# Designs tried in a protein design run: peptides against a protein of PDB entry 6RO1. Part 3

Target 1, 216 residues: chain A of PDB entry 6RO1
Amino acid sequence: LGKEIEEYIHKPKYCLPFLQPGRLVKVKNEGDDFGWGVVVNFSKKSNVKPNSGELDPLYVVEVLLRCSKESLKNSATEAAKPAKPDEKGEMQVVPVLVHLLSAISSVRLYIPKDLRPVDNRQSVLKSIQEVQKRFPDGIPLLDPIDDMGIQDQGLKKVIQKVEAFEHRMYSHPLHNDPNLETVYTLCEKKAQIAIDIKSAKRELKKARTVLQMDEL

## One batch from the design tools (peptide; aimed at target 1 P17 F18 R23 S106)

Design b1_p8_6_s4 (made by RFdiffusion4, then SolubleMPNN; from b1_p8_6, 5 letters changed)
Fold by OpenDDE base, seed 1:
Structure b1_p8_6_s4 (fold): chain B 216 residues (1-216), chain A 8 residues (1-8)
Amino acid sequence: as target 1 above (216 residues)
Amino acid sequence: MLYELAAK
């Protein structure tokens, strides 16, 4: 369902009006998840499809993203990579194709006018982190219907399914159970035991395989 | 102010 919504929101016809400087956006490129970045600039490039000769406009958004320092050393020729989980990273302005936007926030940051200084770019990361702290349930998204004005019936059906699912989830009898925390703890413990059993069985199988190899 | 909520 989330992926189906993404297929609508990343379309230029819907998202371009919301790509103002300071807009929070999520960027994903295949296996590379950059997380939340900030729109800096937008450009429309004329492109000609190589096979059809048709004019296919390429929409590029410059997004300030947390990048791996290692990837930046070769930045003249290689695409930037997201910062590793344990890496501080460095905020860099990266040209991103609009269809790589996985989410658009209702949040628009105030950003420095000059992003050439590293300190100014890193200050934006601090701002993103502060916003994330203020929204523990996640940075608020633009509503694709109410905010973005998408009228596509396919999207409306997806949203209806999401709402129906959420309603069923929150109407679950355990949701209002005063012992919910205890129930969750017991469920987590049960899940952990199941993982431990699976792990132990895997290690036992490996150990037996090694023992069989030593007996050969 | 760090940010605004901008629906447009």
Scores: peptide ipSAE 0.387, ipTM 0.923, DockQ to the pose 0.737
OpenDDE base, seeds 2, 3, 4, 5: peptide ipSAE 0.368, 0.372, 0.363, 0.345; ipTM 0.923, 0.923, 0.921, 0.915; seeds 4, 5 fail the geometry check

Design b1_p8_7 (made by RFdiffusion4)
Pose (drawn by RFdiffusion4):
Structure b1_p8_7 (pose): chain A 194 residues (1-46, 58-67, 79-216), chain P 8 residues (1-8)
Amino acid sequence: LGKEIEEYIHKPKYCLPFLQPGRLVKVKNEGDDFGWGVVVNFSKKSLYVVEVLLRCAAKPAKPDEKGEMQVVPVLVHLLSAISSVRLYIPKDLRPVDNRQSVLKSIQEVQKRFPDGIPLLDPIDDMGIQDQGLKKVIQKVEAFEHRMYSHPLHNDPNLETVYTLCEKKAQIAIDIKSAKRELKKARTVLQMDEL
Amino acid sequence: DLFEVAPK
């Protein structure tokens, strides 16, 4: 569901109008993410590209690392979420100190909103009048309700058990696909003719 | 002020 919502938000017809300088954006590509960042501007490529400050061809910052902000161009279809907040940015972003200042400014924004950095309502704000997105958002609120209600959500060992569950779940996926091709390979193909 | 909260 989360990924499905992102695809609607990826549509440039819908998200480009809201990519004003200083907008907070979360980016993820093929798995790894850079947390949150701020946009500077955007233009076409070759698809669209926006230059965004992120925590870090570079890779994202690790959890233990304090991080160092760097501006990088990224494709528009790599934005997972877009915020209602537009934080102010310096005119000349070339200095390192200004880049750290922006990192500190966002640390203060995250504090002013402990419930989470507010996101744009894809319908009330972004204008996605598509009916499929309605049923998606409904399933999200319902499954989030199911998640926080699960006795394991509060458990500190949840991440320890969740990983063993993830591993056991992947092994099972292999057995399913492996059996699937086996049932095919083991099949005699010309028996219906006979 | 540090920021603004608005769609546009």

Design b1_p8_7_s1 (made by RFdiffusion4, then SolubleMPNN; from b1_p8_7, 4 letters changed)
Fold by OpenDDE base, seed 4:
Structure b1_p8_7_s1 (fold): chain B 216 residues (1-216), chain A 8 residues (1-8)
Amino acid sequence: as target 1 above (216 residues)
Amino acid sequence: KLYEVSPL
């Protein structure tokens, strides 16, 4: 359910208007969960689909993310990696494909105008942590319908299913329907398979993008 | 001010 909503909100046609500087966004790239970061800017890159010659515009958002210090040393050759849970990490501006945004917050931070100094970037991490403290139940999300104006009937049906599922979960503790475990396990397996397919497709796309960058 | 809540 949450992943089905994600498949709408990360579409450029819906999310681009909300990718202003200071917007809090979650970034997830395959197994790499960066958590909450801050939008710095976005750009549209012209891309040509390798197999069709069709224009497939890539939307890249620069996001200030908490990265591992190890990944920064190799940043010329390796993709940024999220900071380990026990690591302090370092805030870095990372170019992120828009479809890697797993959530978009209604919260916009006031950010320093110059993010080149490490101290300015680290101040943003302190700001994120302070916002997280103020929202113990989680940083507020943009509403896909009310805030983002998504009129897609597929999304409305997903939300209605979420609400009906939540209502049923609250009205009937899931403990007694063996079919719900099967549906939940099938939904989790389908969600995992969808992650694995999306991961494999992203790995293939990264490998192609790296190959295209080595050919330029 | 640290942040704003702005859905726009």
Scores: peptide ipSAE 0.490, ipTM 0.942, DockQ to the pose 0.810
OpenDDE base, seeds 1, 2, 3, 5: peptide ipSAE 0.487, 0.486, 0.487, 0.472; ipTM 0.941, 0.942, 0.940, 0.940; seed 5 fails the geometry check

Design b1_p8_7_s2 (made by RFdiffusion4, then SolubleMPNN; from b1_p8_7 with D1K F3Y)
Fold by OpenDDE base, seed 3:
Structure b1_p8_7_s2 (fold): chain B 216 residues (1-216), chain A 8 residues (1-8)
Amino acid sequence: as target 1 above (216 residues)
Amino acid sequence: KLYEVAPK
């Protein structure tokens, strides 16, 4: 269900207006989960490279992410990697394709104007951690309908199913609702379609590493 | 102030 919502919110037509400096976003690239980062800047890159038959504009957002220190040493030639759970990591500005945003928060941080100093970047991590402490149930997300204004009927149906599921979870034990199978089957079918679309998009986008974005 | 809740 969360993945189905993600397929809507990461679309440029919906999320671009919300990618202001300081906006908290989650970044996930395949198996690499960066967790919460902060938008620094947004740029539209026209993919004018003649050999990529897709004339679709690439939207890149610069996100301050907690990266592995090892990945930083090779940052000129390798894509940034998320810090390990036990690693301190380092906050780095990483160019991220907009479709890699897994969540967008209603929270915007005040960020330093100059993020070149390491201390300024690390101060943002402290701010994220403080926000997380203030929201023990998790950093608040933008509502895709009420905040983002997404009117897609497919999304509305997904949300209605989530709400109905949540309502049933709170009202009745999950094991006794025969309609759970229908919700799961519909969620699985849509998740499978979303996975297939994501897989097709991932195959198309696997070639677009952070390095390739720097070459654009 | 460290942050604002700005849904728009």
Scores: peptide ipSAE 0.533, ipTM 0.949, DockQ to the pose 0.784
OpenDDE base, seeds 1, 2, 4, 5: peptide ipSAE 0.508, 0.525, 0.522, 0.521; ipTM 0.945, 0.948, 0.948, 0.948; seed 4 fails the geometry check

Design b1_p8_7_s3 (made by RFdiffusion4, then SolubleMPNN; from b1_p8_7, 4 letters changed)
Fold by OpenDDE base, seed 4:
Structure b1_p8_7_s3 (fold): chain B 216 residues (1-216), chain A 8 residues (1-8)
Amino acid sequence: as target 1 above (216 residues)
Amino acid sequence: SLYTVAPS
């Protein structure tokens, strides 16, 4: 279900308006999980399909990511690799295809104007770590419907399934009831409850935001 | 402030 949501949010037609400088994004390339990085900028590149001659624009986002020191040595020829969990790593600006964004946060960081100095890039890592400490349950995500304005009916169905599952898990913590199908019939009432839970979660996120802004 | 929550 999370992967199905990802297939919508990484589409340029939906995510480009939210790729402002400082936006927290999660980057995953095949087996390489970079975790949370910060958007620096994005660009549109003209691409011509070789067979049709049709213009298929490529969207590249420059993301400040925690990279392994080994990948930096070979940066001229090799793609950047994520830092190992126990490695300090180094923050680098990496060009990333937009479809490799696995998540987009509602959080935007203040970033240094000049990211050429290593110390300025590493200061952003400290900021990410502070955000992670403030959100022990995970960095808050943009809502695909309410924040991103996605109207696709397929996405709405996926979200309804996720919300129904979450509601069941919270309302019946002791019942390992795997039956997602019975959740559909309850989904009309649960869709309203899920909307209410989603609204309550959004209000809680907003309330946490106000408290966090006062502490910063 | 190190960050803001900005859904837009």
Scores: peptide ipSAE 0.301, ipTM 0.902, DockQ to the pose 0.669
OpenDDE base, seeds 1, 2, 3, 5: peptide ipSAE 0.339, 0.299, 0.140, 0.086; ipTM 0.909, 0.901, 0.830, 0.812; seed 1 fails the geometry check

Design b1_p8_7_s4 (made by RFdiffusion4, then SolubleMPNN; from b1_p8_7, 3 letters changed)
Fold by OpenDDE base, seed 2:
Structure b1_p8_7_s4 (fold): chain B 216 residues (1-216), chain A 8 residues (1-8)
Amino acid sequence: as target 1 above (216 residues)
Amino acid sequence: SLYEVAPL
């Protein structure tokens, strides 16, 4: 459900009007979760599809993200990495493809006009942390229908399923709906199976690396 | 204020 909503929200036709300076956004690139960052600006880049010559515009948003200091020392060619949990990190303006936005907040920060000084960038991290303290249940999201105006029937069906699930979760105390317990158990089993598959793939990769070393 | 709630 959450991932199905993300597939709508990150589409340029829906999200671009909300990518104003100061907008809180979540950035996720494959295995790298940057968490909450702040929009600085966005740009449209002309891209030509290599096979058709058709113009396929790429949208790049500059997002102020908490990055690892190690990733900043390496040349402008290496992708920024998120700060480790134990690391202070540094706030950097990172160019992000719009489809890497996993969430968009209704919250908009007041940001410094000049983000060149490190202290100005780090002040924005303090502002994000203050917002997170004020929203203990999580930073509020834009409503994809009411705020973003998405009319897609696929999204409406996803939202209706979420609402019907939440309504059942609140109307039945967790102890009395065997279907909720079954759904939670199935979700937990699915999550565990996904972890186990990821573990098994890692062990298979290690075993292949060892076999390749023994063949040498 | 450090922020606003601005959905539009």
Scores: peptide ipSAE 0.451, ipTM 0.934, DockQ to the pose 0.770
OpenDDE base, seeds 1, 3, 4, 5: peptide ipSAE 0.445, 0.439, 0.426, 0.414; ipTM 0.933, 0.932, 0.932, 0.928

Design b1_p8_8 (made by RFdiffusion4)
Pose (drawn by RFdiffusion4):
Structure b1_p8_8 (pose): chain A 194 residues (1-46, 58-67, 79-216), chain P 8 residues (1-8)
Amino acid sequence: LGKEIEEYIHKPKYCLPFLQPGRLVKVKNEGDDFGWGVVVNFSKKSLYVVEVLLRCAAKPAKPDEKGEMQVVPVLVHLLSAISSVRLYIPKDLRPVDNRQSVLKSIQEVQKRFPDGIPLLDPIDDMGIQDQGLKKVIQKVEAFEHRMYSHPLHNDPNLETVYTLCEKKAQIAIDIKSAKRELKKARTVLQMDEL
Amino acid sequence: DLFEVSAL
């Protein structure tokens, strides 16, 4: 569901109008993410590209690392979430100290909103009048309710058990696909003709 | 002020 919502938000017809300088954006590509960042401007490429400050062809910052902000161009279809907040940015971003200042400014925004950095309502704000997105947002609130209600959500060992479950779940996916092709390969093809 | 909360 989460990825499905992102696809609606990826549509440039809907998200480009809200990519004003200083907008907070979360970006993820093929798995790894950079946390949150701030946009500077955007233009066409070759698809659209926006230059965004992120924590880090570079890779994202690790959890233990304090991080160093760097501006990088990214494709628009790599934005996972867009916030309602537009934090102020320096005019000349070339200095390192200003880049750290922006990192500290967002650390203060995250504090002013411990419930989470507010996101744009894709309908009330972004204007996605598509009916499919309605049923998606409904399933999200329902499944989030189911998640926080699960006895394991609060358990500190949840991440330890969740990984063993993830591993056991992937092994099972292989067995399924492997059996699928086996049932096919083992099949005699010309028996119906006969 | 540090930021603004708005759609546009």

Design b1_p8_8_s1 (made by RFdiffusion4, then SolubleMPNN; from b1_p8_8, 4 letters changed)
Fold by OpenDDE base, seed 1:
Structure b1_p8_8_s1 (fold): chain B 216 residues (1-216), chain A 8 residues (1-8)
Amino acid sequence: as target 1 above (216 residues)
Amino acid sequence: PLYEVAAS
């Protein structure tokens, strides 16, 4: 369910208005989870698709991320890697494609005006850590409907399913019966929910394909 | 303040 919401929020159409300096964002690139970083700036780059000549704008957000020191020692050509869990890491401004944003927080940090000094960048890490301490249940997310204004009916259906699922989980506490059968039933329910989510994604993809066909 | 909550 979180992944379905992610597919909406990372779209430039929806997220760009919220990418102000200081905005907390979560960055994930395939296997590399950078966790929470801070938006510094964003830019629209004109890109021409080589095969079609069509203008495909690339949206790049500069995000202050906790990076491994090893990745910084390697030449300017290597992509930054996230700090290891046991590593302090170093905060670096990394250009990130907007679709790599996995979450956007309602929280905006006050950040130093000059992020060139290492101490200023590291101070932002301390600020992120302090925010995390203040939100033990997790850093608050922007509401995709109420805050981000996403009107997509597919997203509304996803949220309704999440709410219904949460309500069912709270209303029918699966008895913490340590019996394997309950874990299996939970796994089957989780699998069925995953199937229903996959079905909803397919319906959304179909609806989007229809919307793309109606726009064509 | 360290941060603000800004929905816009």
Scores: peptide ipSAE 0.467, ipTM 0.937, DockQ to the pose 0.795
OpenDDE base, seeds 2, 3, 4, 5: peptide ipSAE 0.466, 0.455, 0.454, 0.429; ipTM 0.938, 0.936, 0.937, 0.933; seeds 4, 5 fail the geometry check

Design b1_p8_8_s2 (made by RFdiffusion4, then SolubleMPNN; from b1_p8_8, 4 letters changed)
Fold by OpenDDE base, seed 3:
Structure b1_p8_8_s2 (fold): chain B 216 residues (1-216), chain A 8 residues (1-8)
Amino acid sequence: as target 1 above (216 residues)
Amino acid sequence: SLYEVAAK
């Protein structure tokens, strides 16, 4: 269900208005979970397909992310990798395709104007950590309907299912409601179809994303 | 202030 919501949120038509400098966003690239980062800047790039002459809009958001130190050494040739759980890592400004945003927070940080100094970038990490301390149940998300204004009926149905599931989960032990299996199975089938479509689209986009990231 | 909550 969370993945189904993500499929709506990461669409440029919905998320672009909320990608202001300082906005907390969660970035995930396939198996690489960067966790929470901070939007630094947003750019719309036109990519001309060399073979079609068609201009496909490419939406790239520069996000300050906690990266592995290894990513620093190969930054010119290799994609940034998330910091390992046990490493400090380093905050780096990473160009991120908008569809890789897995979550958008209602929280917007005040960030230093100059992020070239390492200390300024690391100060933002401290700010993220402070926000996380203030929100022990997790960093608050933008509501896709109330905050983001998404009116898609498909999303509303997903949210209704999530709410119904959460209500049942808190009201009854998960093991006792046979209807949970049906909702789970429907949600898993739809999530699996969405994952399969997303995986197929990601494989298709991987070729495009790698090409587009190499051109960046 | 460290942050704001901005839904817009």
Scores: peptide ipSAE 0.401, ipTM 0.927, DockQ to the pose 0.827
OpenDDE base, seeds 1, 2, 4, 5: peptide ipSAE 0.372, 0.387, 0.396, 0.383; ipTM 0.919, 0.926, 0.928, 0.923

Design b1_p8_8_s3 (made by RFdiffusion4, then SolubleMPNN; from b1_p8_8, 4 letters changed)
Fold by OpenDDE base, seed 1:
Structure b1_p8_8_s3 (fold): chain B 216 residues (1-216), chain A 8 residues (1-8)
Amino acid sequence: as target 1 above (216 residues)
Amino acid sequence: KLYEVAAK
C-alpha cells in the first residue's frame, strides 16, 4: 500500500509543483536510504532514449542529503552514500532523479541562500532534526489527493483500502478480536519463518564457510 | 521561523 502510493507521488506530473527550495523530501535509492533531505533546486534535462530516439526528459532535483564522509572523499566519480546510523555525516547537495523521492512533506524549511559553506549545510541538518523533534509521530506528508491534487482512480482505491484497513485496525483493538491473534500469530509465524529461513541461510552460509575452512 | 507548512 505505501509503495503503491509512492508510485504516484514520485511521478513528475504530480510532484514537480511541490519541489520548491526548502521542501522536505525522502530520498531512497535501492538499498541506500538517505532519509529526509531538503530540496535546493530543480532542473529538467532533455534526454534522448538511446534505443527509441524518443525525448524522455530527465527530471533532476538537487537535494541536500546527509551523506557519508567516506563517500564524499571519492565524490568526483562515485555516487554519494547515506551516512551510517552512528556517523554524523555531512550534508551535501546531491543531484537526485525525481523518481527516487519516496516521500514529500508538507513542511518547507527556510534554508540559507548560500549552501557552499559547510556550516550553512550543517545548519539545515539541525533544522531537519528540530522538525523531527516537533513531529514525534513523523514529519507530515503531503496528502496525495487533497494537497497534490492527484485524481487517479487507482490511487483513490489504494487510499480507500488503507483507510478501511486503518479503521478496522482501530475499531478492532488487538485484544478483542480472536482473528487478530490469528493474524498476529500468522504474522509472527511468517516473521519467525522468515527469521528461521534467514537464520538457516546464514547457518548454511556459515556451514559452507566452515566446510571451506575445513577443506583448507 | 524555522519552517512553514505549505501544501503548495
Scores: peptide ipSAE 0.486, ipTM 0.942, DockQ to the pose 0.776
OpenDDE base, seeds 2, 3, 4, 5: peptide ipSAE 0.476, 0.475, 0.473, 0.467; ipTM 0.943, 0.942, 0.943, 0.941

Design b1_p8_8_s4 (made by RFdiffusion4, then SolubleMPNN; from b1_p8_8, 4 letters changed)
Fold by OpenDDE base, seed 3:
Structure b1_p8_8_s4 (fold): chain B 216 residues (1-216), chain A 8 residues (1-8)
Amino acid sequence: as target 1 above (216 residues)
Amino acid sequence: SLYEVAAS
């Protein structure tokens, strides 16, 4: 289901308006999960299909990603690799095909103007880590419908399926309680509390964003 | 400021 949502959000027609400098994005390339990175820039490239002679637009986003130290050695010839979980890694600007974006955050970082110095790039990693600390339940995602404005009925069905699945997962541990109605009311209340916590976290996030914009 | 929340 998450992968099905990804198939919508990584489409250029939906995500390009949100790929501003500083936007937090997740990058996944096959088996390589880079985790959260920061958009630096994006560009439209022309790709000529060999068979049709037609120009297909290729969109590349430059993303500051935490890469392994090995990626530093042959960056000109070899694809960047994500830092190992136990590795500090180094932040590198990596050109990424837009369809490799697995998630887009509502968070946009303030980034240094010059990312050529290593210290400036590493400071962005510290910023990502600080954001992660501020969002212990995970960095907030753009809502595909409410924020990104995706109106595709297929996506709406996927979201409904996710919501139904989440509802069932939250109800499943309570299936052993004979008071199903009370459990359903508690699960609806917990789902409503989860929605209210999500909305309250969104409001608290909005409030914290307003407070942080006032303090910083 | 470290970041903003920008849904647009």
Scores: peptide ipSAE 0.377, ipTM 0.922, DockQ to the pose 0.693
OpenDDE base, seeds 1, 2, 4, 5: peptide ipSAE 0.343, 0.376, 0.374, 0.363; ipTM 0.915, 0.923, 0.922, 0.919; seed 4 fails the geometry check

## One batch from the design tools (peptide; aimed at target 1 S106)

Design b1_p9_1 (made by RFdiffusion4)
Pose (drawn by RFdiffusion4):
Structure b1_p9_1 (pose): chain A 194 residues (1-46, 58-67, 79-216), chain P 9 residues (1-9)
Amino acid sequence: LGKEIEEYIHKPKYCLPFLQPGRLVKVKNEGDDFGWGVVVNFSKKSLYVVEVLLRCAAKPAKPDEKGEMQVVPVLVHLLSAISSVRLYIPKDLRPVDNRQSVLKSIQEVQKRFPDGIPLLDPIDDMGIQDQGLKKVIQKVEAFEHRMYSHPLHNDPNLETVYTLCEKKAQIAIDIKSAKRELKKARTVLQMDEL
Amino acid sequence: SPIYLKYHE
């Protein structure tokens, strides 16, 4: 569901109008993410590209690392979430100290909103009048309710058990696909003719 | 109207 919502937000017809300098954006590509960042401007490529400060062809910053902000161009279809907040940015972003200042400014925004950095309502704000997105958002609130109600959500060992579950779940996916092709390969093809 | 959904996490 989360990925489905991103695809609606990826549509440039819907998200480009809200990519004003200083907008907070979360970016993820093929798995790894850079946390949150701020946009500077955007233009066409070759698809659209927006230059965004992120924590880090570079890779994202690790959890233990304090991080160093760097501006990088990214494709628009790599934005997972867009916030309602537009934090002020310096005019000349060339200095390192200013880049750290922006990192500190967002650390203060995250504090002003411990419930989470507010996101744009894709309907009330972004204007996605598509009916499919309605049923998606409904399933999200329902499944989030189911998640926080699960006895395991609060358990500190949840991440330890969730990984063993993830591993056991992937092994099972292989067995399924492997059996699928085996039922095919083991099949005699011309028996219906006979 | 902002929302606080955690779909991205």

Design b1_p9_1_s1 (made by RFdiffusion4, then SolubleMPNN; from b1_p9_1, 3 letters changed)
Fold by OpenDDE base, seed 4:
Structure b1_p9_1_s1 (fold): chain B 216 residues (1-216), chain A 9 residues (1-9)
Amino acid sequence: as target 1 above (216 residues)
Amino acid sequence: MPIYLKWYE
């Protein structure tokens, strides 16, 4: 459900109006979580699908992200990597595809006009950290309905399902159970065992099917 | 609504 909401927000028709310079965005590329960065600019790139010849416009957002120093050395050949938790890292402007934005904040920062100096880029990191201190419960997100004005009925249905799920979760008797962690761990183990049994049954069925094919 | 934050150094 959360991923379905993200898919709506990531649609260019909805998110592009909010990708102004200084907008806080969260960037995640597969296993690489860059955390919160700041939009510098965005551009539309013409792309042609190789198989259909159809114009598939790519939207690239330049985001100021905390990158590892190692990624800077290889910046010409390798994709930027997020700074390690124990690493200071360096703020770099990274071109990011719009679908890699895992979150868009309602917060917009003032950024230096010139981001070429390292000190100006690092000042933005200090600003992000200060925002995080001011929002201990997390940096506020754009509301897809109230802030972004998305009128899509599919999104509304997804949100309603999320709200109904959250309500059921918080109203569940186990939610305040002091043994919740123990029960949860047992439920996870049970779920894993059920997956393993299902996998083993599938493998057994495949093996039997192979044996039957060898007998024909 | 977007929140605009200006940090004074």
Scores: peptide ipSAE 0.026, ipTM 0.654, DockQ to the pose 0.082
OpenDDE base, seeds 1, 2, 3, 5: peptide ipSAE 0.023, 0.008, 0.020, 0.023; ipTM 0.654, 0.511, 0.637, 0.653

Design b1_p9_1_s2 (made by RFdiffusion4, then SolubleMPNN; from b1_p9_1, 4 letters changed)
Fold by OpenDDE base, seed 5:
Structure b1_p9_1_s2 (fold): chain B 216 residues (1-216), chain A 9 residues (1-9)
Amino acid sequence: as target 1 above (216 residues)
Amino acid sequence: MPIYLKWYL
């Protein structure tokens, strides 16, 4: 469900109008979570698919991200890495592929016109941190229907399923139980054991089928 | 510098 919504948001036809300078975006590359950054610009690059020769437009977003100071020293040879939680880091403009944007916020910040000075980039980090303090429950996301105007019936059905699951979750008597975390961990362990029993039963069935073929 | 949270709809 969440990943299916992200796949709609990542479509250039929907997200590009909202990738304006100052838009807050969350960036994640595999294991590297950069957290919240700010859009500086976007560009369309002409790319050629290596296997078909077809023109496949690559959309690159320039995002001001908090990077580790160690990764920035090697930025000529290595990709930038996120700053550690306890590290101040340095704000750097990083070219990011649109599919690496894990979230797009409704919040838009004013950014300095010149981001070449380190102090101007670090001023934006202070602005992000102030937004995070104002939204303790999380930075507000763009609504795919109300804000982005996405009329896709597939997306509407996914959102209605999410809302129906959230309503069931919040209406559940255990939602406010102080033992909810313990109960959740026990339910997760029970679900894993049920998967393992199902796999072992499939292997036992395969082994019995092989033995019946060797007796003929 | 004042953080202008201007709601851009």
Scores: peptide ipSAE 0.016, ipTM 0.558, DockQ to the pose 0.050
OpenDDE base, seeds 1, 2, 3, 4: peptide ipSAE 0.006, 0.000, 0.014, 0.006; ipTM 0.447, 0.398, 0.459, 0.471

